# Designs tried in a protein design run: peptides against a protein of PDB entry 3OIQ. Part 190

Target 1, 212 residues: chain A of PDB entry 3OIQ
Amino acid sequence: KNRIFVSSSKDFEGYPSKAIVPVQFVALLTSIHLTETKCLLGFSNFERRGDQSQEDQYLIKLKFKDRGSERLARITISLLCQYFDIELPDLDSDSGASPTVILRDIHLERLCFSSCKALYVSKHGNYTLFLEDIKPLDLVSVISTISTKSTNSSKHSSSELISECDLNNSLVDIFNNLIEMNRDEKNRFKFVKLIHYDIELKKFVQDQQKVL

## One batch from the design tools (peptide; made by RFdiffusion4, then SolubleMPNN)

Design b1_p30_3_s2 (from b1_p30_3, 13 letters changed)
Fold by OpenDDE base, seed 2:
Structure b1_p30_3_s2 (fold): chain B 212 residues (1-212), chain A 30 residues (1-30)
Amino acid sequence: as target 1 above (212 residues)
Amino acid sequence: SAENFDKLIEELEKNEEEDKKLEELEKLKE
C-alpha cells in the first residue's frame, strides 16, 4: 500500500470514516504517556489552529495489549529518550511495577524532530493513529538539511516513501511556526530556553527570522 | 496543553473497544 505523506493533522478531517491508511509525517515530540495500560506519543508541527492548543496535534498510540507489545513500547520510549537526552528517572526503578512516564511540553526544553510512520485507522468518523515506525532526527542534521536546500535528489532515499521535498518543507514549516511562537510574548516557547540552545541553533534561527 | 492531552486520552479510552476491533480489521487486511 502506498504510504501518504501528511503535512498537517487537519488532513485527517478529510479522510474516510472507515479506512486503514498508512501515513507518514514529520513533527516535534511534545508528549509521552506511558502507563500500565497504554502508551501514547504526542507530536506537533505547531500549525496555528485558532485558539486550540498547538500541542499533541498527532496523538500516536503504541500497541499495548500483551507483554510483548508492552516491552516493545517501553524499549521504544527508552530509545527515543536516550536519543534526545530526555531523562526518565522512573524507568530505573527496581520496583516490579511497570514504570509510569508522563512527560508534557517536551518542545519547551528540547526540539525532538521525529519522522513517524503510522496507520490511520477509522470507524464511524473516529480515528486512531497507530505507530508503525519512528525515526528520531538529529537537530544538526535538520538545520543542515534546511540550510543547504539539497537539490540533490540523490537516488539513495529509495526505501522511505517520503520525498526529500516533503520532509524539507515540513521541517521548514515547523521552524517557521516555532519562530512565530518565539515572537509571541504570550507563548511559552522560547528558543533561548531550550537546553540544547547553542551557537549553531542561534545563528540558524536568526537567519530564518530574517526571511519571515 | 495538559488539559487537551487529558481530553484526547479520555477520548481514546472511551473508544478502546473500537480500537481493539479496528486492530483486528488491520490484521485481516494484511
Scores: peptide ipSAE 0.028, ipTM 0.659, DockQ to the pose 0.263
Fold by OpenDDE base, seed 1:
Structure b1_p30_3_s2 (fold): chain B 212 residues (1-212), chain A 30 residues (1-30)
Amino acid sequence: as target 1 above (212 residues)
Amino acid sequence: SAENFDKLIEELEKNEEEDKKLEELEKLKE
C-alpha cells in the first residue's frame, strides 16, 4: 500500500475504525516520554485547534515489549537527543534502574524538525501510531528548503514532487504557525528564547513575517 | 498542555491490553 502523507493529525478522525495505514508526516518534536513500560514521542505542527494545547498533536509509540525493543527505543531516543543537542540523563547508568525521561515543551527551547514514518493501527475507533522510521531535519536545511521553494515552481516530475511539495508545504505551515505563536503575547513560544537562535534564523523569521 | 499529555498517557496506560491487540494486528500485516 502507498504511504499517505498527513498534513494534520485531524486526518485520523476520518480514518477507518479498523485499519492499518502507513503514514508519513513532518512535525516538531514536542515531548519525550520514556518509562520502564512505555516509550512515546510527541510531535506537533502547531495547527490552530481552538483553546486546546498545540503540543503533542501526534503521539507516536515505539515498541516496548521486550528487552530488544526497549533497547532499540532507548537508542532511538538517545540518537535523536544527540542530534538535537537535548540533554538526557545517562540512559546507560549502571544503577540497574531503567531511567525515566519525561521532557515536555521541547519546542520552547529547540526547533526539532522531524520527518516521521508511522503505522496507523485501529481496531474499534481507537488508534495507535507506531514509529517505523524517523529522520531528524537540520534547521539550516529546513530554512534553505523553504527559501528556495519560491523559485522552483517549474519542474513537473509527478510522484516524487508530490511528496516534496507536501513536505515543503508542511514546513512552511509550521513556520507560519510559529510566527503566529511568537506574535501572541499569551503564547510562551518566542523565537528569541530558542537556545539556537542566531542571525540566520532571525533574518529568516523577519523575511517570513513580511509575507504573512 | 502538561495536563493533556498526562491524560493521554493515563488513557494509553488504561488501554494497554488494547494496545497489545493492535500491535498483534500490526505484526499480522507485516
Scores: peptide ipSAE 0.026, ipTM 0.658, DockQ to the pose 0.208
Fold by OpenDDE base, seed 4:
Structure b1_p30_3_s2 (fold): chain B 212 residues (1-212), chain A 30 residues (1-30)
Amino acid sequence: as target 1 above (212 residues)
Amino acid sequence: SAENFDKLIEELEKNEEEDKKLEELEKLKE
């Protein structure tokens, strides 16, 4: 089955009540929830959804049913956090208690762009997204991609059905939403509060603000 | 496979129960 690119988590409202659909999306990592029994990753593109929290629009579950899947989930979280420079407690603590990690509002400190592959699994109208793959995206690369408007149709093999256009459009939409949030005095999100706020990000935001 | 679907559904149902427990725990913190 071809993987479907999802531009909005609202797309799932139109999905079948009993299905397995491979999907892919791009969003910001907003939360990490690791307990003894489950592992969840929250993502958002910060699309406006009325009065609902714009956080965790994509709640992604990692398999967490046996020691093997638990280990894979812990490794996945560790690698993501290492990539984004998120400080985690030692997940390998020799103390037989599995460390609980609950991080929220990650986007307030770090822009953690991620390309996610997941399985949409539905039964009786409820659905869950199971993580299949995650690729962290470098912020500098994201900024460069948006800035260059490069229809660099790099002939990367037609096998990944994501049009470079869908990815780029989603990245632009996310940044536009962040700019709107930054302009809103009531919104906690501010670019200047990001730990990695630098001259490049500042220039990019200033240039994008002129277009919006 | 059909077997893979059933396993994913079982995992879905289990996780839905765990999610409800989390929502209850979050409501207790408010």
Scores: peptide ipSAE 0.029, ipTM 0.592, DockQ to the pose 0.039
Fold by OpenDDE base, seed 3:
Structure b1_p30_3_s2 (fold): chain B 212 residues (1-212), chain A 30 residues (1-30)
Amino acid sequence: as target 1 above (212 residues)
Amino acid sequence: SAENFDKLIEELEKNEEEDKKLEELEKLKE
Protein backbone atom coordinates (compact mmCIF):
# COMPACT_ATOMS: atom_id res chain seq x y z
CA LYS B 1 0.00 0.00 0.00
CA ASN B 2 1.30 3.45 -0.84
CA ARG B 3 2.09 5.67 2.12
CA ILE B 4 -0.07 8.78 2.25
CA PHE B 5 1.38 12.12 3.26
CA VAL B 6 -0.86 13.88 5.76
CA SER B 7 -0.72 17.68 5.90
CA SER B 8 -3.45 18.04 8.54
CA SER B 9 -4.76 15.79 11.27
CA LYS B 10 -8.23 16.77 10.03
CA ASP B 11 -7.56 14.54 7.03
CA PHE B 12 -8.33 11.58 9.29
CA GLU B 13 -11.95 12.70 9.62
CA GLY B 14 -12.41 11.69 5.98
CA TYR B 15 -10.65 8.34 6.36
CA PRO B 16 -12.53 5.02 6.25
CA SER B 17 -14.21 3.84 9.46
CA LYS B 18 -12.58 0.43 9.01
CA ALA B 19 -9.13 0.62 7.49
CA ILE B 20 -5.42 0.27 7.87
CA VAL B 21 -3.63 3.08 6.09
CA PRO B 22 0.10 3.77 6.20
CA VAL B 23 0.61 7.50 6.64
CA GLN B 24 3.43 9.97 7.07
CA PHE B 25 3.50 13.49 8.42
CA VAL B 26 5.91 16.08 9.75
CA ALA B 27 5.12 17.88 12.98
CA LEU B 28 6.58 19.27 16.19
CA LEU B 29 6.81 17.02 19.20
CA THR B 30 4.55 18.53 21.86
CA SER B 31 4.17 15.79 24.47
CA ILE B 32 5.52 12.50 25.76
CA HIS B 33 3.38 10.20 27.85
CA LEU B 34 5.10 7.09 29.18
CA THR B 35 3.46 5.09 31.94
CA GLU B 36 3.51 1.47 33.02
CA THR B 37 0.81 0.58 30.50
CA LYS B 38 1.11 3.02 27.61
CA CYS B 39 3.45 5.11 25.54
CA LEU B 40 2.11 8.06 23.57
CA LEU B 41 3.74 10.86 21.62
CA GLY B 42 1.90 14.07 20.89
CA PHE B 43 2.66 16.10 17.80
CA SER B 44 1.25 19.27 16.31
CA ASN B 45 1.43 21.44 13.23
CA PHE B 46 -0.32 24.16 15.25
CA GLU B 47 -3.03 24.43 12.64
CA ARG B 48 -5.75 26.73 13.90
CA ARG B 49 -8.81 24.68 14.79
CA GLY B 50 -11.07 27.30 16.29
CA ASP B 51 -11.08 27.15 20.09
CA GLN B 52 -9.53 23.69 20.22
CA SER B 53 -6.10 23.21 21.69
CA GLN B 54 -3.41 23.32 19.06
CA GLU B 55 -1.34 20.83 21.02
CA ASP B 56 -1.29 17.08 20.39
CA GLN B 57 -3.13 17.21 17.05
CA TYR B 58 -1.40 13.93 16.22
CA LEU B 59 -1.50 11.49 19.09
CA ILE B 60 0.73 8.56 18.21
CA LYS B 61 0.69 5.31 20.15
CA LEU B 62 3.76 3.17 20.52
CA LYS B 63 3.13 -0.54 20.90
CA PHE B 64 3.33 -1.27 24.59
CA LYS B 65 1.92 -4.75 25.20
CA ASP B 66 4.80 -7.00 26.06
CA ARG B 67 8.28 -6.73 27.47
CA GLY B 68 9.82 -6.52 24.01
CA SER B 69 7.55 -3.73 22.78
CA GLU B 70 7.90 -1.85 26.07
CA ARG B 71 11.66 -2.00 25.77
CA LEU B 72 11.50 -0.75 22.20
CA ALA B 73 9.21 2.10 23.23
CA ARG B 74 11.53 3.15 26.06
CA ILE B 75 14.55 3.02 23.76
CA THR B 76 12.67 5.10 21.19
CA ILE B 77 11.77 7.72 23.79
CA SER B 78 15.31 7.75 25.14
CA LEU B 79 16.89 8.21 21.72
CA LEU B 80 14.38 10.89 20.75
CA CYS B 81 15.00 12.81 23.96
CA GLN B 82 18.76 12.48 23.58
CA TYR B 83 18.53 13.87 20.06
CA PHE B 84 16.45 16.88 21.14
CA ASP B 85 18.35 17.41 24.40
CA ILE B 86 15.24 16.67 26.48
CA GLU B 87 16.06 15.69 30.03
CA LEU B 88 14.43 12.43 31.06
CA PRO B 89 14.52 10.71 34.40
CA ASP B 90 16.66 7.60 34.28
CA LEU B 91 14.45 4.99 32.61
CA ASP B 92 16.76 2.17 33.72
CA SER B 93 15.81 2.41 37.40
CA ASP B 94 16.65 -0.97 38.95
CA SER B 95 13.67 -0.47 41.20
CA GLY B 96 11.01 -2.47 39.29
CA ALA B 97 8.77 0.60 39.07
CA SER B 98 9.04 1.79 35.47
CA PRO B 99 9.49 5.55 35.65
CA THR B 100 6.50 7.57 34.56
CA VAL B 101 7.36 10.32 32.11
CA ILE B 102 4.79 12.97 31.37
CA LEU B 103 6.14 15.90 29.40
CA ARG B 104 3.84 18.54 27.96
CA ASP B 105 4.26 21.73 25.97
CA ILE B 106 7.69 20.65 24.69
CA HIS B 107 7.38 23.17 21.85
CA LEU B 108 7.55 26.06 24.34
CA GLU B 109 11.19 25.26 25.06
CA ARG B 110 12.35 23.26 22.03
CA LEU B 111 11.31 22.98 18.40
CA CYS B 112 11.44 19.21 17.94
CA PHE B 113 10.65 18.67 14.27
CA SER B 114 9.92 15.05 13.50
CA SER B 115 9.05 13.10 10.38
CA CYS B 116 6.72 10.31 11.48
CA LYS B 117 5.57 7.19 9.71
CA ALA B 118 2.48 5.71 11.27
CA LEU B 119 -0.34 3.28 10.69
CA TYR B 120 -3.82 4.69 10.74
CA VAL B 121 -5.96 1.90 12.17
CA SER B 122 -9.70 2.39 12.40
CA LYS B 123 -12.68 0.35 13.48
CA HIS B 124 -16.24 1.51 14.01
CA GLY B 125 -15.32 5.11 13.24
CA ASN B 126 -12.60 5.40 15.87
CA TYR B 127 -8.95 5.41 14.89
CA THR B 128 -5.53 5.05 16.42
CA LEU B 129 -2.22 6.08 14.96
CA PHE B 130 0.56 3.60 15.64
CA LEU B 131 4.16 4.65 15.25
CA GLU B 132 6.09 2.74 12.60
CA ASP B 133 9.11 5.01 12.31
CA ILE B 134 10.30 8.39 13.55
CA LYS B 135 13.03 10.57 12.16
CA PRO B 136 13.99 13.59 14.21
CA LEU B 137 14.87 16.58 12.06
CA ASP B 138 17.65 18.99 12.87
CA LEU B 139 16.41 22.56 13.16
CA VAL B 140 19.33 23.94 11.17
CA SER B 141 18.51 21.48 8.40
CA VAL B 142 14.83 22.46 8.54
CA ILE B 143 15.71 26.16 8.29
CA SER B 144 18.11 25.51 5.42
CA THR B 145 15.51 23.40 3.58
CA ILE B 146 12.89 26.14 3.84
CA SER B 147 15.35 28.91 2.96
CA THR B 148 16.67 27.09 -0.07
CA LYS B 149 13.61 27.10 -2.26
CA SER B 150 14.49 23.65 -3.54
CA THR B 151 13.73 24.28 -7.18
CA ASN B 152 14.71 20.66 -7.62
CA SER B 153 11.18 19.53 -7.96
CA SER B 154 12.56 16.50 -9.71
CA LYS B 155 9.40 15.33 -11.49
CA HIS B 156 9.83 11.83 -10.16
CA SER B 157 6.37 11.61 -8.72
CA SER B 158 7.01 8.02 -7.84
CA SER B 159 3.73 7.34 -6.03
CA GLU B 160 5.64 5.84 -3.08
CA LEU B 161 7.92 8.76 -2.28
CA ILE B 162 6.35 11.53 -0.30
CA SER B 163 7.25 14.49 -2.39
CA GLU B 164 9.97 16.70 -1.04
CA CYS B 165 7.44 19.43 -1.80
CA ASP B 166 4.88 18.05 0.66
CA LEU B 167 7.47 17.91 3.42
CA ASN B 168 8.71 21.41 2.66
CA ASN B 169 5.20 22.83 2.48
CA SER B 170 4.34 21.32 5.85
CA LEU B 171 7.53 22.72 7.40
CA VAL B 172 6.70 26.17 6.05
CA ASP B 173 3.15 25.89 7.38
CA ILE B 174 4.43 24.96 10.83
CA PHE B 175 6.76 27.95 10.92
CA ASN B 176 4.01 30.25 9.71
CA ASN B 177 1.75 28.97 12.48
CA LEU B 178 4.52 29.49 15.04
CA ILE B 179 5.03 33.05 13.78
CA GLU B 180 1.32 33.72 14.25
CA MET B 181 1.48 32.26 17.75
CA ASN B 182 4.53 34.39 18.52
CA ARG B 183 2.63 37.52 17.41
CA ASP B 184 -0.34 36.67 19.62
CA GLU B 185 0.15 38.26 23.04
CA LYS B 186 -2.13 35.65 24.61
CA ASN B 187 -0.12 32.74 23.25
CA ARG B 188 2.53 31.27 25.52
CA PHE B 189 4.76 30.39 22.59
CA LYS B 190 7.58 32.84 21.98
CA PHE B 191 10.65 32.17 19.87
CA VAL B 192 12.85 34.12 22.30
CA LYS B 193 11.93 31.68 25.08
CA LEU B 194 13.28 28.67 23.20
CA ILE B 195 16.38 27.26 24.87
CA HIS B 196 18.07 26.91 21.49
CA TYR B 197 17.15 30.40 20.28
CA ASP B 198 20.18 31.65 18.38
CA ILE B 199 21.16 34.23 15.79
CA GLU B 200 20.33 31.88 12.91
CA LEU B 201 16.82 31.15 14.15
CA LYS B 202 16.31 34.84 14.94
CA LYS B 203 17.32 35.86 11.44
CA PHE B 204 15.19 33.16 9.85
CA VAL B 205 12.11 34.17 11.84
CA GLN B 206 12.66 37.83 11.01
CA ASP B 207 12.97 37.02 7.32
CA GLN B 208 9.84 34.82 7.35
CA GLN B 209 7.87 37.49 9.21
CA LYS B 210 8.48 39.88 6.31
CA VAL B 211 6.82 37.47 3.89
CA LEU B 212 3.73 36.95 6.05
CA SER A 1 -6.09 21.71 26.46
CA ALA A 2 -4.95 19.07 28.91
CA GLU A 3 -8.55 17.92 28.99
CA ASN A 4 -8.64 17.24 25.26
CA PHE A 5 -5.42 15.29 25.53
CA ASP A 6 -6.81 13.17 28.35
CA LYS A 7 -9.96 12.46 26.33
CA LEU A 8 -7.88 11.39 23.35
CA ILE A 9 -5.79 9.15 25.59
CA GLU A 10 -8.93 7.59 27.01
CA GLU A 11 -10.28 7.03 23.51
CA LEU A 12 -7.04 5.40 22.42
CA GLU A 13 -6.99 3.19 25.51
CA LYS A 14 -10.44 1.87 24.64
CA ASN A 15 -9.28 0.91 21.16
CA GLU A 16 -8.02 -2.59 21.96
CA GLU A 17 -8.99 -3.78 18.49
CA GLU A 18 -6.57 -1.43 16.79
CA ASP A 19 -3.83 -2.99 18.83
CA LYS A 20 -4.78 -6.43 17.51
CA LYS A 21 -4.69 -5.13 13.96
CA LEU A 22 -1.22 -3.74 14.53
CA GLU A 23 -0.06 -7.14 15.70
CA GLU A 24 -1.50 -8.74 12.58
CA LEU A 25 0.33 -6.22 10.42
CA GLU A 26 3.61 -6.74 12.21
CA LYS A 27 3.32 -10.48 11.60
CA LEU A 28 2.78 -9.81 7.89
CA LYS A 29 5.99 -7.76 7.71
CA GLU A 30 8.17 -10.57 9.16
Scores: peptide ipSAE 0.030, ipTM 0.678, DockQ to the pose 0.184; fails the geometry check

Design b1_p30_3_s3 (from b1_p30_3, 14 letters changed)
Fold by OpenDDE base, seed 1:
Structure b1_p30_3_s3 (fold): chain B 212 residues (1-212), chain A 30 residues (1-30)
Amino acid sequence: as target 1 above (212 residues)
Amino acid sequence: SAENFDKLIEELEKKEEEDKKLEELEKLKK
């Protein structure tokens, strides 16, 4: 089955009421919810959706029903947090109590770009997204990719059927949405409040603001 | 809001039991 690239979580409103569809999207990590019984990741592209919260537009479930799936979920969370420099309590506590981790509004401190593969599973018009794979994206690489879009169609290798165009368009859309949020005085998001705000990101934002 | 997230989680938990049954049915068809 071909994997479908999703540019908006609104696309799921048009999906079949009873289906299993492999999907892929790029978004910012906004939340982590790890308890004794469940593991969820929230993502957003910050698309304007009327009065709806722009947070957790993609709520992705990790399988968490047996010791093997629980261990895999904890390792996945640990590796993501290590990659993005997110501080977690030790998940490997020798104390038989499973640590609870609830992080929200991650995007206010860190831009955690992620390429996600998931299964859309629906029944009776309700759906759940199950994580299949996640690739964290380096912010410097994201900025470089957006900045060079005008010049180099570098043919990177054919093996991942994602249109490089779809990925790049979604990355641009996310940054444009963040710029709009940064301009809104009522919005909590500000680039200057990011822990990793540097001269490169500052310059990139200033250059993008001139085009919008 | 935190309450909206918790409600969405509860709705997803109810959906999970149904989705597990659907996944099992699709595995039996292969």
Scores: peptide ipSAE 0.029, ipTM 0.560, DockQ to the pose 0.222
Fold by OpenDDE base, seed 2:
Structure b1_p30_3_s3 (fold): chain B 212 residues (1-212), chain A 30 residues (1-30)
Amino acid sequence: as target 1 above (212 residues)
Amino acid sequence: SAENFDKLIEELEKKEEEDKKLEELEKLKK
């Protein structure tokens, strides 16, 4: 089955009640939940959903069934946190207990753009997204990609069935949503509160705000 | 909010337990 690009987590409301569907999306990492029994990653594109929370719109489970899958989940979290300069609580608990990591509202401090491949698995109308692959995206690269969006429909037959257009559109939509959140005085998100807020990001946001 | 995340996890855990119970019940009917 071909992998489906998902632009909104609402798309899953129209998915079959009993299916396995490979999907891909781009979103910001918002939460990490690692316990002794489970590992979850929260993502959001901050699409407006009326009165619903915009946090954790994509909740992704990592396989956590045996010591091998648990180890893989811990390594995945460690690598993601290392890439995004997320401080993990010292995993060096001398107690042979697997360290618990609970991070929330990551987007308030860091914009952690991620391209995720997942399996949509549904039973009886309920679904779970299982992580298959994750690619962290560099913010500078994201900004450059959005800024250069003018011309190159290069027909690169990348074997990835996902159009560069879908990726780019999702990235633009995320930034537009963040700009709207930044304008809302009631919203906790502010670009100026990001640890990595620099002159480049400031200029980019100012330029995007003129188009909106 | 922290509370919304905890509620979402609790709802997902409940669903996973319900799905397991349903699978066990379907196995017992065979």
Scores: peptide ipSAE 0.026, ipTM 0.561, DockQ to the pose 0.570
Fold by OpenDDE base, seed 4:
Structure b1_p30_3_s3 (fold): chain B 212 residues (1-212), chain A 30 residues (1-30)
Amino acid sequence: as target 1 above (212 residues)
Amino acid sequence: SAENFDKLIEELEKKEEEDKKLEELEKLKK
């Protein structure tokens, strides 16, 4: 079955009430919830959805049912946090207590762009997204990809039906949404409050703001 | 908001518990 690229979490409203659909999306990591019994990752593209929170538009569950899946979930979180320079308590603490990690509003401090592969699993009108794969994206690479408007459709015949155009469009949409949030005085998001805010990001944002 | 996140988690927890119960019920019907 071909993996479907999802540009909005609203797309799931049109999905079958009983299905298993492989999906892919790109979004910012907004939350991490790791307890003794559950592991969830929140993602958002910050699409405007009325009065609803723009955080956690994609809530992705990691399998957390046995020691093997728990270990994989903990390793996944550790690697993601290491990549994005997110401070975590030591998940391997010999203290026998499973460390609880609850991080929220990650996007207020760090832009953690992630390409996620997940299984949409629906039953009786409810759905859950299960993580299959996650690829963290480097912010510099994201900025360069958007800036170059590379119409170089290098025909890399990667059998992944996901158009490079869909990925790029979603990245542009995320930045546009962040720019709107940054302009909104009521919104807590500000680019200047990002820990990794540098001259390159500043220049990119300023250039994008002129196009919007 | 922190409150919205907690509510979202609670809703997911409830859905997961419902899904587990339903999966168990489907196994019992076979």
Scores: peptide ipSAE 0.029, ipTM 0.567, DockQ to the pose 0.461
Fold by OpenDDE base, seed 3:
Structure b1_p30_3_s3 (fold): chain B 212 residues (1-212), chain A 30 residues (1-30)
Amino acid sequence: as target 1 above (212 residues)
Amino acid sequence: SAENFDKLIEELEKKEEEDKKLEELEKLKK
């Protein structure tokens, strides 16, 4: 089955009540929840959803059933946090209890763009997204990709390749949503509060604000 | 239950791997 690119987590409301669908999306990492029994990652595009929280629009479950899958989940979390420079509590506590990690509102300090492959699994109208693959995206590369509108959309009509256009459009939409959040005085998100806020990001935001 | 989803994923991962092996075998026969 071809992998479906998902631009909005609302798309899942139209999905079959009993199916398995390979999906892909790009979003910002918003939360990490690692306990003794579960590993969850929260992601968001920060789409306006009325009065609903904009965080954790995509809740992704990592396989956490046996010692092997638990180890893989912990390694995945460790590698993501190392890539994004997220401080984790020492996972090596000598006490045989797996450390609990609960991080929320990650987007308030760091823009952690991630391309995720997941399995949409539904039963009886409820669904769960299971992580298959995750690729962290470098912010400089994201900014450069949006700034260089590659006019070379080679229309390779191969139904399997998520169009470079879909990825780019989603990245633009995320930044536009962040710009709107930054303009809202009631919103906690501010670009100037990001730990990695630099001259390049400042210039990019200023240039995007002129188009909106 | 989470366990039922997990079994369903394992069955589908196995099927997808079998389908990929079949496609590779078909490419080698051409």
Scores: peptide ipSAE 0.026, ipTM 0.510, DockQ to the pose 0.027

Design b1_p30_3_s4 (from b1_p30_3, 14 letters changed)
Fold by OpenDDE base, seed 5:
Structure b1_p30_3_s4 (fold): chain B 212 residues (1-212), chain A 30 residues (1-30)
Amino acid sequence: as target 1 above (212 residues)
Amino acid sequence: SAENFDRLIKELEENEEKDKKLEELEELLK
């Protein structure tokens, strides 16, 4: 079955009450919840949804049922945090206790763009998204991709046709939503509070604000 | 396959029960 690109977590409201659907989306990492019993990743595009929290619009579950899946989840979290320069509490505590990591509001300090592949699994109208694959995206590469509207389809192997258009549109939408949040005095999100706020990001935001 | 669906649904149900027990424990700690 072909993987479906999802531009909004609202798309799942129209999905079958009993199905397995392979999906893909791009979003910002907003939360990490690793406990002894579960591993969850929160993502958001910050779409306006009335007065509801814009965080964790995509709640993604990692398999966490046996020592093998738990180890894979912990390695996945470690690698993501290393890529995004997220400080984890010492996971190597000599106490033999499974490390607990609860991070929220990650987007307030770091823009962690991620391309996610997941399985939508529904039963009786409820659904869960299971992580299949995650690719962290470099912010400089994201900015360059949005800025260069050039259809340079890098001839990398044609196998998983994410429409370059779908990815670019979602990245633009995320930045537009962040710009709106930054303009709102009541919103906690501010570009100038990002740890990695630099001249390049500043210029990009200023240029994007002229198009809105 | 139907077998893969049933396995994923079982994994979902097992995890929902674990999450419920964790919420009950978190309420007892508050």
Scores: peptide ipSAE 0.028, ipTM 0.606, DockQ to the pose 0.041
Fold by OpenDDE base, seed 3:
Structure b1_p30_3_s4 (fold): chain B 212 residues (1-212), chain A 30 residues (1-30)
Amino acid sequence: as target 1 above (212 residues)
Amino acid sequence: SAENFDRLIKELEENEEKDKKLEELEELLK
């Protein structure tokens, strides 16, 4: 089955009530929920949805049903946190209990851009998104990709070009949404409060703000 | 908001039996 690029989590409202659909999206990591029984990742594009919270628009489940899948989930979380420089709470619960990690509002401190591949699985009108693959994106690379509008790489197949265009458009949309949030005095998100806020990000945001 | 996250988590916990059935359906793909 061809993988569908998803630009909005609202797209799932139009999806079949009983289906399995491979999907792909790009979003910011907003939350991590790892317990003894489940592993969830929250992502958002910060698309305006009326008065609804813009956080966790994509709730992605990691398979967590056996020791093998649990181990894979824990490794995935560890690698993501290592990549994004997210401090995990010390796993030193002396109690031999599996480490519980509950992180929220990650986007307030770090812009964790991620390209996700997932399975949309629906039954009886409910759906779950299962993680198949995750690629963390470097912020410098994201900024460079948006700034250099010119992947006129004539060598990509029409399908690869569409996927690259869709990815770039979604990255631009995310930044535009973040700029709007930064302008809102009631919104907790501020670029200057990001731990990794540097001269490059500052310049990029200032340049994008002139176009909006 | 933290409250919305907690609500989403709670809704998923309340639907854990449905999620389990969806996981079983995912396993049939492998």
Scores: peptide ipSAE 0.020, ipTM 0.584, DockQ to the pose 0.262; fails the geometry check
Fold by OpenDDE base, seed 4:
Structure b1_p30_3_s4 (fold): chain B 212 residues (1-212), chain A 30 residues (1-30)
Amino acid sequence: as target 1 above (212 residues)
Amino acid sequence: SAENFDRLIKELEENEEKDKKLEELEELLK
């Protein structure tokens, strides 16, 4: 079955009430919820959705049913946090207590771009997204990809049906949404408050703001 | 497959039950 690229979490409103659909999206990591019983990752593209929180538009479940799946979830969280320089409590603490990690509003401190592969699983009109794969994206690479109007469709015949155009469009949309949030005085998001705010990001944002 | 669907649904239901237990625990901690 072909994996469907999802540009908006609203797309799921049109999905079948009983289905399994492999999906892929790109979004910012907004939350991590790791407890003794569950592991959830929140993602957002910050699409405007009325008065609803723009956070956690994609709520992704990690399998957390046995020691093997729990270990895999913990390793996944550790690797993601290591990649994004997110400080976690030691998940391997010999104290026998499974460490609880609840991080929210990650996007206020760090832009954690992630390409996610998930299974949409629906029953009785409710759905859940199960994580299949996650690829963290380097911010410098994201900026370079957006800045270089990729007229170079290098025909990398990657058998992945996901158009490089869909990925790039979603990345542009995310940045545009962040720029709008940054302009809004009521919004907590500000680029200058990012821990990794540098001259390159500043210049990129300034250049994008001139186009919007 | 239908079997994979039923397995994933079962995993969902098991996680929902765990989520309820966690919500109950979170309410007790408030």
Scores: peptide ipSAE 0.026, ipTM 0.591, DockQ to the pose 0.040
Fold by OpenDDE base, seed 2:
Structure b1_p30_3_s4 (fold): chain B 212 residues (1-212), chain A 30 residues (1-30)
Amino acid sequence: as target 1 above (212 residues)
Amino acid sequence: SAENFDRLIKELEENEEKDKKLEELEELLK
């Protein structure tokens, strides 16, 4: 079965009540929840959903059934946090207790763009998204990709069935949503509060604001 | 919000518990 690109987490409302569907999306990392019994990643595109929270629109479960899957989950979290420069409590504490990590509102300090492959698994109308693969995206690369729109279809024969257009459209939509949040005085998100806020990001946001 | 995250976690846990009970029921019906 072909992997489906998901532009909105609302798309899952139209999915079958009993299915397994391979999906892919691009979103910002918003939360990490690692306990003794579970590992969850929250992602969001910050789509306006009326009165619903814009946080954790994609709640992704990591397999956590045995020591092997638990280890893989912890390594995945460690590598993501290392890539995005997210401070974790020392996971290496000699106390045989698995460290608990609960991070929320990551997007308020860092824009952690991620391309996720997941399995949509539904039973009786409820669903869970299981992580299959995650690729962190560099912010400079994201900005450059959006800015260089439309001419070079580089014929990179990436066997990935996802059109470069779907990826680019999702990245643009995320930035547009962030710009709207930044303009809202009630919203906690502000670009100037990002730890990595620089002249390049400032210029990019200013240029995007003129197109909106 | 912290409350929305805790709600999503709770809903997920309730769904996992329902799935487990359903698997137990499916095994009992075999």
Scores: peptide ipSAE 0.022, ipTM 0.555, DockQ to the pose 0.567

